# Peptides against a protein of PDB entry 3OGK, part 209

Target 1, 307 residues: chain A of PDB entry 3OGK
Amino acid sequence: ATPDRLSRRFPNLRSLKLKGKPRAAMFNLIPENWGGYVTPWVTEISNNLRQLKSVHFRRMIVSDLDLDRLAKARADDLETLKLDKCSGFTTDGLLSIVTHCRKIKTLLMEESSFSEKDGKWLHELAQHNTSLEVLNFYMTEFAKISPKDLETIARNCRSLVSVKVGDFEILELVGFFKAAANLEEFCGGSLNEDIGMPEKYMNLVFPRKLCRLGLSYMGPNEMPILFPFAAQIRKLDLLYALLETEDHCTLIQKCPNLEVLETRNVIGDRGLEVLAQYCKQLKRLRIERGADEQGMEDEEGLVSQRG

## One batch from the design tools (peptide; made by RFdiffusion4, then SolubleMPNN)

Design b1_p27_6_s1 (from b1_p27_6, 16 letters changed)
Fold by OpenDDE base, seed 5:
Structure b1_p27_6_s1 (fold): chain B 307 residues (1-307), chain A 27 residues (1-27)
Amino acid sequence: as target 1 above (307 residues)
Amino acid sequence: MEVELDVEPTTAEQERLKKLLEKKEKL
């Protein structure tokens, strides 16, 4: 499809999703940094798609200029921007988005690669946005953003329901969790074990509505922090947890309302048996191969929807 | 209405891809 054909066919388009990588079969043969440029599409959006509210770029090359053009063209009409596994931009591009699109509800840059200049984009978002519902920079490397800005976002955005972050120390997010009263989903962070302080995280208070969770580097010593609300957990992302088979069994037994589990092969046959025994509402199970086979990511894990 | 499109690579991108594939096959 060409950009010009899109606008002619769908002049009143509200939501656009573009996928810029070759077909999945070729992914293993192509460097991860290879993708289609969004530039011609952003030009078309800016000129001819005046009702567009949602933009999703997947595995595309996005420049700061592209983001700036998109931001200025859509302004407060842009409700959703997803930069899903994209590359080619810096935090200046993100700053342009949050500066011009002050009513954005969903901002995603999950697994995107970018150059980090500063943390101004998150600060600007914190200072001016009150509409945010979903913020997702999961599996990204931000070193210059402030947990305090995330807390400010939680205070100002009453509809904030899903937040996925990079490697923030979880203890730095205490203020965020306290402020995020309506948060239902949290993924990311960093649990850093301290042999000298085994109870380092035991006083963490999570949002009362939290039911979808994925804490990075959670080991068996940290796992008990979930036990007080394990019965309300509906989705667990254990991909980056440091749990062994027996730890999986322990946690799963405490999550009778689990609907979605994402984990690694470490769950083993025993963990699957426990899952079948205790999690009768399970709808989706994703088991990823360990780090050594990560290159084959796009094989659709057999989501056996045993409907 | 939501439209999902697979973006076809440009001729330049196709050529780049071809070169990359050729390099991988020689390794």
Scores: peptide ipSAE 0.122, ipTM 0.605, DockQ to the pose 0.032
Fold by OpenDDE base, seed 1:
Structure b1_p27_6_s1 (fold): chain B 307 residues (1-307), chain A 27 residues (1-27)
Amino acid sequence: as target 1 above (307 residues)
Amino acid sequence: MEVELDVEPTTAEQERLKKLLEKKEKL
């Protein structure tokens, strides 16, 4: 499909999702993750798709200029921007989006690769947005953004229901969790074990409506922080948890209302048996092969064809 | 209405990328 054909066929298009699909002939020249440039599409959006409210780019090359053009063209009419596994932009592009699209409800840049210049984009979002419902920069690395801006967003955006972040220390997000009264989903952060303070996370208070959760680097010592509300958990992301098979069994047994589980092969056949026994509402299971396969000679940490 | 499209790089994009790679190899 071409941008011109899209606008001619759907002049009143409200939602667009573009998935980068490299041609086989280019595999010798480009990395497998190369998805094409959004530039011609942004041009078409700017000129001919004046009702577009939602844009999702997956595996695309996106420049700061592309983001700036999109931001100015759609302004407060842009409700959703998803930069899903995109590359080629900097935080200046993000700044342009949040500056011009002040009524944006969903901002996603999950697994995107970018150059970080500063934390101004998150600060600008915190200062001017009250409409945000979903903020997702999961599996990204931001070193220059402030957890205080995230707290401000939570305070100002009463409809904020889903937040996925990078490697913020969880204790720095205490103010955020207190402010995010309607938050249903949280993923990311960083749990850092301290041998001298084994209970440093035990007093962590989560939002009351939290039911979708994925805490990065959560080990068996931190896992008990979930137990008070485990019965209300509907989705768990354990891809980046530091749980063994037995830990999985312990946690899963406490989550009878679990609908979605994402985890690594470490769950094992035993974990799958426990899952089947205790989680009768399970709708989706994702098991990834982790780096753990190289070191585990032990049979218990592997999902066999019987699971 | 939501439209989902698979996007392939244009011939012009492919040529541009090729030129960029050639320049990088010469540096």
Scores: peptide ipSAE 0.049, ipTM 0.584, DockQ to the pose 0.026
Fold by OpenDDE base, seed 2:
Structure b1_p27_6_s1 (fold): chain B 307 residues (1-307), chain A 27 residues (1-27)
Amino acid sequence: as target 1 above (307 residues)
Amino acid sequence: MEVELDVEPTTAEQERLKKLLEKKEKL
């Protein structure tokens, strides 16, 4: 498909999703970070797709100039921008988006690679946006953004329901969780064990509507923070948790309303048996194959054909 | 209406990719 053909066929298009896909027949080895350039598509959007409100780029190369052009062309009509596993831009491009698209509802940069210049984009978003529903920069590395801006966003955006972040210390997000009264989904953060303060997370209070959760580096000592609301959990992301097989069993049996589970092989056949026993509403299970240290030594930590 | 498209690389992009792969094979 070409940009020109798209606009001629669908001049009133509201939503566009583009996936970068190399021709498999031409190359036996393709770098995972290789994507098509969005530039010709952004040009076409700017000129001919004047009703477009949702843009999703997956595995594409996106420059700051592309983002700036898109931002100015769509302005407050842009409701959704997803930069899904994209590359080639900096935080200046993000700043342009949030400056010009002040009514954006969904902003996603999940698994994108970029150059971080400053935290101004998140600050600008915090100062001017009241429409945000979904913010997702999961599996990214931001070092210059402020958790206070995230708190401000939560306070000002009353429809904010899903937030996924990078490696913020969870204790820095206490104010955010307090402000995010309607939050249903949270993923990311960083739980950091402190031998000198084993209960440092026990007073962490989550939003009352939280039902989809994935805390990075959550170990068995931190897991009890979920128990007060485990019955309302519908989705768990344990891909980056530090839980053993027995810990999985303990948590799963406390989540009888679980619908979606994402985890690693460490759940084992035993964990799958417990899951089948206690989680009768389960709709989706994802198990990633990871080299967990125990996965090589203990058969109990492996999912077999029986599980 | 929502449209989902797979984007094929341009001829220039394909040539660039080929050069990158050739460079990796030489290393």
Scores: peptide ipSAE 0.036, ipTM 0.516, DockQ to the pose 0.030
Fold by OpenDDE base, seed 4:
Structure b1_p27_6_s1 (fold): chain B 307 residues (1-307), chain A 27 residues (1-27)
Amino acid sequence: as target 1 above (307 residues)
Amino acid sequence: MEVELDVEPTTAEQERLKKLLEKKEKL
């Protein structure tokens, strides 16, 4: 489809999802410009799609100029922006979005590659937005944003239900978790083991409604922090947890209401058996296969065709 | 039940896996 054909056919379009590169292709296997720049689409949105509230770009090239144009064209009418696995922009583009789209409800940049200039975009969001429901910069590398701004967002956005972040130290998010009273989903962060302080995270208090969780680098020593509310966990992301097969078994047994599990091959056939035994409400299972398979010491840490 | 097997991680996932392995080596 072409932008002009889209607007002619659907002048009252409210939601647009554009997919660039195919999911099956690694970024390195397809030219960066394949699937294209969002520029012609942003032009069309600006000129002819006046009712558009939701924009989802997946695996596309997005420039700061594109974001600026989109932001100014849609302003407070933009409710959702998802930069899903996109590239080509900087934090200046994000700043433009949050500056002009002050009623945005969903802001996603999961797995996007960008140049980080500063943390102003998150600060601006914190200062002026009260509508945010979903904030997702999972699997991104931000070094210049403040956890205090995230706390401010949680305090001001009472409808905030899902937050996925990069590698924030979890202890820096204590204030955020306290403020995020309605938070149902949290993914990311960074658990950093301290041999001298084995109970470093034991006093971490999670939002009471939290039921979808993925803590990055969670090891067996940190895993017990989930046990008090494990029965309410519906989704668990263990893709980046430091859990062995037996640890998986231990945790899964504590989560009888688990509906979605995302993990690595380390779960093994044994973990899958335990999952089948204890998690009768399971709807979706994702098993990641990747470079970490070579580091698995547990012979049982392989999922066979028999699982 | 839906089972999804991801064979090749994205660049971001690869970077996180690298970090994961680095942390695992410290344990």
Scores: peptide ipSAE 0.045, ipTM 0.488, DockQ to the pose 0.709

Design b1_p27_6_s2 (from b1_p27_6, 15 letters changed)
Fold by OpenDDE base, seed 2:
Structure b1_p27_6_s2 (fold): chain B 307 residues (1-307), chain A 27 residues (1-27)
Amino acid sequence: as target 1 above (307 residues)
Amino acid sequence: MEVELDVEPTVAEQERLKKLEEKRKKL
């Protein structure tokens, strides 16, 4: 569909989702610069889609100019922006969005590739937004943003329910977790084991409503931090956990209300048996391949066709 | 129940996996 045809047919469109690059582009099979540019769509949004409040670009090329135009065109009417696996922009584009769209409720840039100039966009968001419900920059590499701004966002945005972040040290997010009283979902961070301090994370206090969780690099030593609220957990993302089969079994047994599990083949048939036994509310299971499957045929860490 | 098995990772996921492996090797 062309932008102009869409606007003519749906002049009062409130939500737009565009899918640009084919899935194969995500695997470096296609040049990163190959795919759909959002520019013609942003032009059409600016001119003809004046009721648009939700924009989802998936695998699109997005420039800072595109973001600036979109931001100015929709301003406080923009409630949702999802840059899902997009590329071509910098943090200046994000700054424009948060500067002009002060009532944005959902801001996502999960798995997007961008040039990081500074952390001003998150600071600006922290200073001016009180409407944010979902913030997601999972699987991104921000190095210049401040955890303090996340804390400020949590304090000011009382409806904040889902936050997904990159590789923040989890201890830097203590203030954030304390402030995020209504947070239901958290993904990302970085658990960094210190052999000299095995209890480094034992005093972490999570938000009371937290029920969807995916901590990056969580090992068996850190896993016990979940036990106090494991019965409350409804979704686990273990794709980037450092858990073995037995660790999975231990954790799963403590999560009887688990509805969604995302993990790797390391769960094994044994983990699946435990899952079936203890997690009667399970609705979705995602099992990805492990890193080690390129080499060792160790049968114990594989999900068989019988499972 | 929805089951999704053995999905090929994105580039970002692959990079994250590499980091995961590096951390695992340090343990």
Scores: peptide ipSAE 0.197, ipTM 0.790, DockQ to the pose 0.764
Fold by OpenDDE base, seed 1:
Structure b1_p27_6_s2 (fold): chain B 307 residues (1-307), chain A 27 residues (1-27)
Amino acid sequence: as target 1 above (307 residues)
Amino acid sequence: MEVELDVEPTVAEQERLKKLEEKRKKL
């Protein structure tokens, strides 16, 4: 569908989701029809889709200019922006969004690739937004944002229920967790084992309603921090945990209300048996290959291209 | 129940996996 055809058919469109080509294909096949760029869509949104509240771009090229145009065109009417696996923008584009869209409820940039200029976008969001429900920059690398701004967001946004972040040291998020009284979902952070301080994380206090969780780099020594509330866990993201098969079994047995599990093949047949035995509410299971197996496939893929 | 197997990792996921491996080697 072309942007112009969409606006003519649906002038009162409230939600738009655009899916670009897979990233691997986008680098080699910039479609002549600009199907990978959001620019023509943003132009159409700005001119003709004045009721649009929700925008989801997946695997698209998004410039700062595109974000600025979108921000100014929709302003406080924009409730949801999802930049899912997008590229081409900087933190200036994010700053424009949060500056102009002060009532945004969902801001997602999960797995997006961008240039980081500063942390002003998160600071601006912290200073002016009280509507935020979902903040997701999971699988991104921000070095210039402040955990204190995240805490401020949690304090000011009483409806904040889901937060996914990059590699913040989890102890820097103590203030955030204390402020985020209604938080149900948290993913990301960084657990950093200290041989000299085995109990480094044992006093970590999570929000009382937390039931969807994915802590990055959680090993068997950190896993016990979940045990006090394991029975209320409904979703676990273990894709970036440092758990072996036995650790999986131990954790799964403590999560009888688990509905969604995302993990790697390290769970093994034994872990799957334990999962089937203890997690009767399970609705979704995602199993990805381990890092070691991916390295071998990349080598085999390289060998097959040379042969 | 929905089961998703053998999902090809994105570039970001691959980078994260490298970090994971580096951390695993330090344990």
Scores: peptide ipSAE 0.222, ipTM 0.800, DockQ to the pose 0.521; fails the geometry check
Fold by OpenDDE base, seed 4:
Structure b1_p27_6_s2 (fold): chain B 307 residues (1-307), chain A 27 residues (1-27)
Amino acid sequence: as target 1 above (307 residues)
Amino acid sequence: MEVELDVEPTVAEQERLKKLEEKRKKL
C-alpha cells in the first residue's frame, strides 16, 4: 500500500504497523535501503492521519528528521512508538520524541542501530514523563544513559510494567528495582561474575510483581537469585543465560507456572522432559541454536523432533 | 503450545552471542 492510499481509506487510523526488510536483509543478502524509508509515511501521518496514536516501524530506515516530524505532528497524542530493528537515526531523534510526546506509554527501540550522541533523551523522559508503561531498548548499545534516569522513570511512572534494557550492570539498577513497584517484566542487564565476590548478586531485590524475566549472562551461581519468586515466574528468557542442561532442569522445576520459555538447544531432551513434567501451563517454547552450533550447518540439535 | 525452533539470529543477536561466549570462557 502507498501512504496516500492508506490515509484516504482510513483517515481515522489509530494504529499503524509498517514492516520493512525481511530478516534475510540483516545478513547483507538484500540491499540495506530495501524495505523502505519511513519518510513518506511520516509525511502522510503528519498531514492526514490526525488520530494516529500508535506507530510501529519494523526493519525500516528512520532518520532524525522523520522522528522530529512525527513527534511534532502527534505530540501528546502519540501513545506508542516502536522502532523495531530500525536504523538511520541518532539519539537526537529520540530526544525529539520524548520532548514532544510527553504522554507516551510505550517506547521501543529493540535491536535498532543508531548513533549515540548523548544520554539526554532518557533524562528528558525521566524529567517529564509520568505515563510510561513499557520501555524497551533491549539489545541496543547505550553508553551515555544514566541508570539514575531509569530510577527516576520508575518513581514517576506508576504504570510502568515492562522494562527491557541493554547491558547495564545489574547492581547499578538496584535503585531502579526498588522504585519500580509495579514492574512485571524485566529483560537485559548484565550479570558479571566476580571471583572475589561470589555473593555479589545474592542481595539483589526484585520488584514483587516480577513474573517475566530475562537476565543476560546469568550463570548457575547467579540463578539462585530467582528461587524466592520462581513459583510466580510466567516467562523466562534464557537466550543469553550461561546455563547448562542440568541448570535448566533445576530452574524449570522451580517454575510450575511458566507459560513462555525462550532458550537454546542446551536445554536438550532432558530439559524438555522436565519442562513437560513440571510446566503444565506452558504456552510458548522458543529454542535457538547455540553460538557454537551457528557455524555448524549439519549438526542435529540436542533437541530431537520427538518433543 | 507454540513452538519456535532454530530461528536465525539477527546481527544484534550474533553480537550478543559473541559476548556470551566471551563470558562463558571466563567462567
Scores: peptide ipSAE 0.214, ipTM 0.803, DockQ to the pose 0.675
Fold by OpenDDE base, seed 3:
Structure b1_p27_6_s2 (fold): chain B 307 residues (1-307), chain A 27 residues (1-27)
Amino acid sequence: as target 1 above (307 residues)
Amino acid sequence: MEVELDVEPTVAEQERLKKLEEKRKKL
């Protein structure tokens, strides 16, 4: 579809999702610069899609100028921006979004590639937003943002239900977890084992409604922090956990209400048997290959079995 | 029930997997 054809056909469009790169680009089969620029779409949004409140760019090239134009064109009418696996922007573009779109409810930049200039975008979001429901910069590398701003967001945004972050030390997020009273989903962070302080995470208090979880680098020593609320867990992201087969079995047995599991083949047949035995509400299972198997030229392809 | 088997990670996933491996080696 072309931008002009879209606006003519749907002048009252409220939600737009654009996919610029084919899935094959994920496999390095297509150059990173292959795909659509959002510029012509942002121009069309600015001129003709004046009711648009939700924008999802997936695998698009997005510049700071594009973000600035979008921000100014939609302002407080923009409720959702998802930069899903996008590239070409910096934190200045993010700053423009949060500066102009002060009622944004969903801000996602998961797996996006960007240049980080500073942490001002998160600070600005913390200072002015009270509407945020979903914040997701999972699988990104922000080094200049402050956990304190995340805490401020949690305090001010009472509808905040899902937060996915990069590699923050989990202990730096204690204030965030305390403030995020309605948080249902958390992914990311960094669990860092300390031989000198083996119990460093045992007193970690999670939000009471937390039921979707993916803690990065969680090993068997840290896994017990989930046990007090394992029965309420509905989704687990174990893709970046340090759990072996037996650890998976131990955790799964404690999660009878599990609906979604994302893990690696380390779960094994034994883990799958345990999953089938204890998780009767399971709706979705995603199994990825381990890091050691990523280099093997096995048959490229997603095998989806629907049962 | 839907079962998804993913064969190839994204670039970001690959980078995170490297970090995961580095952490495994330190434990």
Scores: peptide ipSAE 0.211, ipTM 0.790, DockQ to the pose 0.587

